# Ledger of designs, part 126: peptides against a protein of PDB entry 5OOQ

Target 1, 227 residues: chain A of PDB entry 5OOQ
Amino acid sequence: YREDVRQVVTHPANALSFLQPGRLVEISVNGKDNYGWGAVVDFAKRINKRNPSAVYTDHESYIVNVVVNTMYIDSPVNLLKPFNPTLPEGIRPAEEGEKSICAVIPITLDSIKSIGNLRLYMPKDIRASGQKETVGKSLREVNRRFPDGIPVLDPVKNMKIEDEDFLKLMKKIDVLNTKLSSNPLTNSMRLEELYGKYSRKHDLHEDMKQLKRKISESQAVIQLDDL

## One batch from the design tools (peptide; made by RFdiffusion4, then SolubleMPNN)

Design b2_p21_2_s2
Fold by OpenDDE base, seed 3:
Structure b2_p21_2_s2 (fold): chain B 227 residues (1-227), chain A 21 residues (1-21)
Amino acid sequence: as target 1 above (227 residues)
Amino acid sequence: DEEKEMEELQREILEESKKLH
């Protein structure tokens, strides 16, 4: 059930509007590399320059750049490529007793465990000297203030996910948390129907993004004619 | 009241994070 909720929350149709610069997100890469809470730098649609016809799943169709403060110090961070979510070998969080550093890593939406209800100030040039470390200090301070965990966005109240099937899922989870009586198997079938609905919303969002790009391109052409 | 408290908290965290830069 938690995974089902995560799939809905991290779907582009729901998540992207909450991935503003500085948004806190909890990060797990490949289901094993837990970086903890990081801060969003930016995101972009995943484009394969070598294979423009590449089709990605919804959760892998966007790349989110995030600042983490838990990168293992000896990780080959110099091999990190912006907007490439395929991380080099050796890129991992620090284990207990290991030293960590701040890094910007590209992740997919599928690597987001949760979206926080907090935002940090995000410098315009995060790659400038000392900027990542400052964000890292802010992350440490937030973690210190919230020893019981950073507040997570409420999917219904904050994210305004109003899909009836999702609301039913949430109600079932609430009932399960209070009473062990509901069967998990019935919820997986409804997830496919939910995905069909979200795919349509995602298409609309992509259409809007394409339209905005076309408008921006048109404005750039107009500026060239005025020179 | 909870919403206002959360908004205040959000603002506080954001402002504090700005002071570190």
Scores: peptide ipSAE 0.445, ipTM 0.910, DockQ to the pose 0.598
Fold by OpenDDE base, seed 1:
Structure b2_p21_2_s2 (fold): chain B 227 residues (1-227), chain A 21 residues (1-21)
Amino acid sequence: as target 1 above (227 residues)
Amino acid sequence: DEEKEMEELQREILEESKKLH
């Protein structure tokens, strides 16, 4: 269900009006290369100069240029071509323990995981010396302020998506979330009661709290994966 | 109240990002 929501949100009819310069977007390229949150520079309709008759899917029909601050330092960034979403070999995010740099990468709408409800100041000439790095500093500051994640645009309240089928989907997700939240709470309460009795018998109060938290977190993760 | 808080947050983030330039 999360992917279904993402497909609707990232469709050109919905997404493009929210891809202003400086808009925060969460980026995942080819389902494997997670760059985290970046900032939109600009976007354009995809044009294939070699094959003008090329037909792209809706989600691949536009190219979005984004500033990221998670590019691996040894990536061949000089080979990047503006408005070419086919990234050169070796273009990837930094892994744990690797150094990162700021870069502008061209992505498709399909590479947008989420659209943030925040915008940064975007300089007019992002290619000028030091400009990408300044945006990178702003991205770091935003991530510091939101350790639990950057606020995402609400598809209904903020994006005003009023499609009846989409609203039905959202209602279904809400019902499932309510059912899924009620079950974990019920199970956690039962577990708390069971471990509370055990804790009273064995004086294991701290272990009970930790175990309850772990179980609640695990159930929440499983439920989120099922959506 | 939540909408106002978000608007204030949006302005704050935008203004701070501008100061870095």
Scores: peptide ipSAE 0.497, ipTM 0.917, DockQ to the pose 0.707
Fold by OpenDDE base, seed 2:
Structure b2_p21_2_s2 (fold): chain B 227 residues (1-227), chain A 21 residues (1-21)
Amino acid sequence: as target 1 above (227 residues)
Amino acid sequence: DEEKEMEELQREILEESKKLH
């Protein structure tokens, strides 16, 4: 059930509006490599330059660049590519007793465990010397301040997910948290129906983004003509 | 009240993070 909620929350139709620069996100790559809480730099639609016809799942269709402060010091961070979520071998979080460094890693939406209800200041140029380390210091301070965990966005109250089937799912989870009646089979079928609805919403979001880009491009052209 | 407290907390964390830059 938690995974079902995560799938809905991290769907592009819901998540992208909350992945502003500095947004805190909890990161787990491939379900194994837990980097803890990081901060969003930016996100972009995943484009395969070698195979433009590549079709990705909704959760794999975007790349989110995040600052983490838990990267193992001997990880080959120089091999990281800003728009390649397939991490090089040896890229991993530091284990207990190992030294860590700050790094910017590209992840998919599927690697987001949770979205925090907090934002840090994100420098305009995170790649400038010392900027990642400053964000890393801020991350440490936030973790210190919230020993019981960073506040997570409420899917209904904060994210405004008003889908009736999702609300029913949430109610079922609440009931199940009170009553251990796990009926997993009925929830999987509803999740597929939810995904069908979110796919349409995602298309609208992309259309709006494209429209905003066109408007910005048109304004830039107008400014050039006025020069 | 909880929403206002959260907004204040959000602002505080953001401002503190700015001071480090």
Scores: peptide ipSAE 0.488, ipTM 0.919, DockQ to the pose 0.633
Fold by OpenDDE base, seed 4:
Structure b2_p21_2_s2 (fold): chain B 227 residues (1-227), chain A 21 residues (1-21)
Amino acid sequence: as target 1 above (227 residues)
Amino acid sequence: DEEKEMEELQREILEESKKLH
């Protein structure tokens, strides 16, 4: 059930509007590499230049760049490619007793465990010297302040996910959390049916993003003409 | 009001993060 909730929350139709620069997200890559809480730099639709006809799943169709402060110090971070979620061998979080560094890693939506209800200030140029380390300091301070965990977005109250089947799922989870009896709710959500409902919302979000890009490009051109 | 408390917390964290830059 928790995974079913995660699949709905991290679907593009729901997640993308909450992946603003500085948004805190909890990161787990390939279900094994836990980086903890990171901060969103940006995101983009996944494009395969070599195979433009490549079809990705909804959760793999976007790349999110995130700052993490838990990268193993000896990881080959120089081999990281922006917007390439296929991480090089040896890219991993630091284990207990190992030193960590700050890095910007590209992840898919499927690598988001949770979306936080907090945002950090995100520098305009995260690639500039010292900027990712500053974000890393902010991440450490947030983790220090919230030893019991960073507040997570409420899927219903904050994300406005109002699907009836999803609401029923949430209610069942709440009931189970209150019941001492570990009866595993075996009822998987019909996630495929829910995804069909989100398709329209996703299309609208992409339209809005394209419009915002056009506006930004137009503003950049105006600034160049004023120089 | 939990909503107000969360908004205040959000502002505080954002402002603190800005001061580090």
Scores: peptide ipSAE 0.492, ipTM 0.920, DockQ to the pose 0.632

Design b2_p21_2_s3
Fold by OpenDDE base, seed 4:
Structure b2_p21_2_s3 (fold): chain B 227 residues (1-227), chain A 21 residues (1-21)
Amino acid sequence: as target 1 above (227 residues)
Amino acid sequence: SEEKKLEELQKEILERSKALH
């Protein structure tokens, strides 16, 4: 069920309007490389210059550039290519006892575990000397302030996901969390149906979402100007 | 409200992050 919620939350139709510069996101690459909380730099639609006809899944169709402060120090970060989510071999988070550095990594929406209800100040030129490290310090400070975890966006209250099937899913999760009786088999089939509905609505929702993004970006800019 | 507390905290974090830059 948590994965089901994650699939809906990280769908382009829902996620992209909340991926403003500085937005905190929890990052897990390939289900094993946990970078923890990072900060969004920007995002773009995935374009394969070598194969323009390449079709990506909805969750792989966008690339999000994120600042992380948990990159293993000996990772070949010089081999990182902007907007290429296929990470070079050896790009990984630092393990316990290893030294970490700040890096900007390109990830897919599928690599977002959670979207935080917090936004950092993001420098205009994150590639300038020292800027990644400044964001890294801010990330450390946020983690220090939230020892129990960074607040996650509420899919209904904050993200305004009002799909009836999603609301039913959320209610079921709440009931299951209360009853500890997870029947795992019935849940997977409903996710595919829910995802199928989002996938079909994605084209229409992309247009509406571009509008909502413009509105949310304008609101975020207003919030930045009011700060 | 929890929402106001979160907004205040977000403002504080943003202000502090700006001060670090």
Scores: peptide ipSAE 0.056, ipTM 0.709, DockQ to the pose 0.674
Fold by OpenDDE base, seed 1:
Structure b2_p21_2_s3 (fold): chain B 227 residues (1-227), chain A 21 residues (1-21)
Amino acid sequence: as target 1 above (227 residues)
Amino acid sequence: SEEKKLEELQKEILERSKALH
């Protein structure tokens, strides 16, 4: 059930509106590499230049660049490629007793464990010397202030996810947390339908965004021609 | 309210984060 909630929350139709620069996100890559809480730099739609016809899942269709302060110091960070979520071998978080550094890593939406209800200031040029370390200091300060964990966005109250099936899922989780009733709701089929609704909504939203961009670009060209 | 406290804390964190830059 927690994974089901995570899948809905991290779907592009819901998550992208909350991935503003400086947004805190909890990061787990490949289900094993836990970087803890990082800060969003930016995101972009995933484009495969070698295979333009590549179809990604909804959760893999965007790349999110995040600042982390938990990168293992001897990780080959120079091999990181912007907007490539396939991380080089040796890119990992520091283990207990190891030293860590700040890094910017590209991740997919599927690597987001939680979206925090907090934003840091994000420098305009995160690649400038010392900027990622400054964000790293801010991350440490936030973790110090929230020893019991960083506040997570409420999917209903904050994210305004009002889908009836999702609300039913949330209610069931609440009931299960209160009642040890053992019936695993095989919600897998309902999740596919739910994701189908979000996928359609996302497609329309992206189409509208692209149209607005084209209109703005056309207006900019008209303005340039009028100058 | 808890929401108001969180909003104030968010503002404080944001301002402090800006001051580090």
Scores: peptide ipSAE 0.121, ipTM 0.781, DockQ to the pose 0.651
Fold by OpenDDE base, seed 5:
Structure b2_p21_2_s3 (fold): chain B 227 residues (1-227), chain A 21 residues (1-21)
Amino acid sequence: as target 1 above (227 residues)
Amino acid sequence: SEEKKLEELQKEILERSKALH
C-alpha cells in the first residue's frame, strides 16, 4: 500500500507541481541507495540525445536535480553528468562512520520516496562555490528540528489528489494503521487504471508547465538555518 | 495543530528568506 501511494504521489501529473526549487524530498536511488532528505534544485523532461525515440515510463520521464548532504566523500562526483540519472559507479551515500559531502545528483521521480511539506531557499547558482554546503547546512537544521521526521505532504489535503480510487486506498491505509491485526488487503488497487488517468492529466500538465514554473520561481522560501 | 505549526514555520522561513534576499 505504501508503494501504491508512492507511485501515485510521484507520478508527473501530481509530483511536478510540488517540485519547486527548495522542496524537500526523501531520496532512494534504485530502491537501495538511501540519501535521506534532499532539496530540489530543478527538474526537466528527460531527453535522450543518442536515442530520441527512447520511451520512458512516466516515473522515469523527468530528471530532478537534488542537493543531498549524504554523498560519500570519496564518490567520483566529478563524473556526474547533468540530467543523466544513470549514476557512475561509486556514487553512493555515506555509510555509518564515513564522511559525507554535499552534491547535486540527477534522479528520476521513481527515486523519490516522499515529498516533504517544507521548502528551503534554493540559491540561484547552486554550482557556485559554497552554495551546496549552505543548502547542506539547512538540511541538517531541518533534520534537527524534526527528530521524528520531516512532515510529508498530505496527498489529499496538500496535493489535492481527488481520485476516488486513491481516496479509497487512503481510507484503507488509515483503517489498517488503526487495526494492527488486519490482514493485508489483497486487493491491489488497479494502479494501471489510475495511471491511465494520471497520464492524461500529465499531458495537460505539460501544457501548463511554463505557467506553474513561473509561479514556483516567484515563491521564495526561507532557509531553516536562519530560524 | 502540527499543520498550523508547520504553516507558521513555513511562513517564518519565507519571511526571513525574503528579508535575507
Scores: peptide ipSAE 0.034, ipTM 0.700, DockQ to the pose 0.161; fails the geometry check
Fold by OpenDDE base, seed 3:
Structure b2_p21_2_s3 (fold): chain B 227 residues (1-227), chain A 21 residues (1-21)
Amino acid sequence: as target 1 above (227 residues)
Amino acid sequence: SEEKKLEELQKEILERSKALH
């Protein structure tokens, strides 16, 4: 059930409006490499220059650049390519006892474990010397303030996901969390079916275009208010 | 409300993070 909720939350139609610069996100790459909480730099639609007709899954169709402070110090960070979510070999989080550094990594939406209900200030030039380290300090401060974990966006209350099938899913999860009795396996299959129906019913591409427009408009307004 | 407290905390964190730059 948690994975099914994650699939809905991290879908472009839902996630992109909350991936503003500085938004905290919890990062797990390939289900193995847990970087913990990072901060969003920006995102872009994934475009394959070699194959413009390449079709990506919804969760792989965008690249999110994130600052992490948990990169293993000896990782070949110089081999990182902006907007390439296929990370070079050796790019990994630091293990216990290893030193970590700050890095900007490109990830897919599928690598987002959770979206935090917090936003940091994101420098305009994160690639400038010392800027990623400053964000890294802010990340450490946030983690210190939230020892029990960073607050996650509520999909319904905060993200305003009002899809009836999703709401039914959330209610079922709440019921399952409260009532031990129903077999978890039967409910996971129904959730994939509900997500599949959601994805098919909504022309998520058109919704995404509208959302991208709204995001662009909102970013323009924020820039005007900061002047 | 808990919501207002969270908004205030979010604002504080954002402002503090700005001050670090």
Scores: peptide ipSAE 0.139, ipTM 0.788, DockQ to the pose 0.615

Design b2_p21_2_s4
Fold by OpenDDE base, seed 3:
Structure b2_p21_2_s4 (fold): chain B 227 residues (1-227), chain A 21 residues (1-21)
Amino acid sequence: as target 1 above (227 residues)
Amino acid sequence: MEEEREKRLQEELLRESKALH
């Protein structure tokens, strides 16, 4: 059930509006590499220049660049490619007793464990000397202030996910948390239907956004011709 | 009340993070 909620929350139709610069996100890459809480730099739609016809899953269709302060110091961070979520070998979080550094890593939406209800200031040029380290200090300060954990966005109250099937899922989770009622209702079929609804909503939203961009570009061209 | 407290906390943390830069 927690994974089901995570899949809904991290779906592009829901997550992207909350991935503003400085948004805190909890990061787990490939289900193994836990970087802890990082800060969003930016995001972009995943484009494969070599295979423009590449179809990605909804959760893999966007790349989110995040600042982490838990990168292992000897990780080959110089091999990191912007907007390439396939991380080089040796890119990993520091283990206990290892030294960490700040890095910007590209991740997919699927690598987001949680979206925080907090935003840090994000420098305009995060690649400038010292900027990542400053964000890293801010991340440490946030973790110090929230020893019980960083507050997570409420999917209903904060994210305004008002889908009836999702609300039913949340209610079931609440009931299960309060009452050990033993019936694992196989929510799998309902999740596929939910994902289908979100996918359709996302497609429409992206189509509208692309249309708005085309209109703005055409208007910008018209303004250039009128000068 | 709780939402206003969360909003104030968010604004405070944002201000503090700006002051560190």
Scores: peptide ipSAE 0.164, ipTM 0.807, DockQ to the pose 0.584
Fold by OpenDDE base, seed 1:
Structure b2_p21_2_s4 (fold): chain B 227 residues (1-227), chain A 21 residues (1-21)
Amino acid sequence: as target 1 above (227 residues)
Amino acid sequence: MEEEREKRLQEELLRESKALH
């Protein structure tokens, strides 16, 4: 059920409006590499230059650049490519007793474990000398202030996810937290249906945005030709 | 009350993070 909520929350139709610069996100890459809480730099739609017809899942269709302060010091950070979520070998978080550094890593939406109800100031040029380290200090200060964990965005109250099927899922979680009754199988099928609704909504929104951009570009070109 | 406290804390953290830059 927690994974089901995570899939809905991290879907592009819901997550992207909350991935502003400086937004805190909890990061787990490939379900193994836990970087803890990082800060969003920016995001972009994933484009495969080698295969423009490549179809990604909704959760893999965007790349989010995030500052982390938990990168292992001897990791090959110079091999990181902006907007390439396929991380080089040896890119990992520091283990207990290892030293860490600040890095900007490209991740997918699927690598977001939680979205925090906090934003840091994000420098305009995060690649400038010392800027990543400054964000890293701010991340340490946040963790110091929230020893019991960083506040997570409430999907209903904060994110305004008001889908009836999602609200039913949340109610079921509340009931299951109160009642040990074990029927997990009925929820997976509803998640696919819910996912299908969000996918359709996202596709329509992107199509409308592309249409508005084309209309704006065509109007700009018409205004340039009339001058 | 809890939402206002969270908003104040968010604003404080944003202000402090800005002061570090």
Scores: peptide ipSAE 0.196, ipTM 0.823, DockQ to the pose 0.654
Fold by OpenDDE base, seed 2:
Structure b2_p21_2_s4 (fold): chain B 227 residues (1-227), chain A 21 residues (1-21)
Amino acid sequence: as target 1 above (227 residues)
Amino acid sequence: MEEEREKRLQEELLRESKALH
């Protein structure tokens, strides 16, 4: 059930509107590499320049660039390619007793374990000297302030996921947190129906993003003509 | 009340994060 909720929350139709610069996200790569809480730099639709016909799942169709402060110090961070979520060998979080550094890593939506109800200030140029480390300090401060864990976005109250089947799922989870008794088979069929509804919302979100970009570009052109 | 506390906390963290830059 937690995975089912994660699949819904991290679906592009729901997640992308909450992946603003500075948004905190909990990161797990390949189900094993836990980077903890990082901060969103930006996101983009995944484009495979080598294979333009590549079809990605909804959760793999976007790349999210995130600042982490838990990268193993001897990780080959210089081999990181922007917008390539296939991380080089040796890119991993620091283990206990190892030193960590700040890094920007590209991840998929599927690598998001949770979305936090907090945003940090994100520098305009995260690649500038010292900027990642400043975000890293802010991440440490957040973790210090929230020893019981960073507040997660409420899927219903904050994310406004009001789908009836999702609400039923949430109610079942609430009941199951009190009683362990419902069969996993009923949830899989409902996920497919949920995804069908989310597809339309996703399309609208992308249309709005494209429109905002066009407006921004048009305003930039007007300012250039006035100079 | 809880939403307002979360909002204040968000604003505080954003302000502090900005002050570090």
Scores: peptide ipSAE 0.192, ipTM 0.827, DockQ to the pose 0.583
Fold by OpenDDE base, seed 4:
Structure b2_p21_2_s4 (fold): chain B 227 residues (1-227), chain A 21 residues (1-21)
Amino acid sequence: as target 1 above (227 residues)
Amino acid sequence: MEEEREKRLQEELLRESKALH
């Protein structure tokens, strides 16, 4: 059920509007490499230049660049490629007793465990000397202020996910948190239908956003020709 | 009350984050 909520929350149709620069996100890469809370730099649609016909799942169709302060110090961070979510071997979080550094890593939406209800100030040029370390200091300060955990966005109140099947899922989770006994198996089948709805919503939203961009670009070009 | 507290905390963190840059 928690994974089911995560899949809905991290779907492009819901998540992208909350991935503004500085947004806090909890990061787990490949379900094993927990970087903790990081800060969003930016995101972009995943494009395979070598195979333009490559089809990605909805959760793998975008790349989110995030600042983390938990990268193992001896990780081969120089091998990181911007907008490539396939991380080199040896890229991992620091374990207990190991030293960590700040890094910018590209992740998929599927690597987002939760979206925080907080935003940091994000420098305009995160690649400039010292900027990622400044964000890393801010992340440490946030963790110090929230020892019990960073506030997570409410899917209904904050994210405005008002789908009836999702609301039913949330109610079931609330009941399960209060009642030890209800079987998890029945909700997985309804999620595929929900994903189908979100996929359609995302396609429409992307089409609208592309249309708005084309209109804005056309207007900008018209304004440049009138100057 | 909780929403106002959360909003104040968000504003404070944003302010402090800006002051560090």
Scores: peptide ipSAE 0.164, ipTM 0.806, DockQ to the pose 0.578

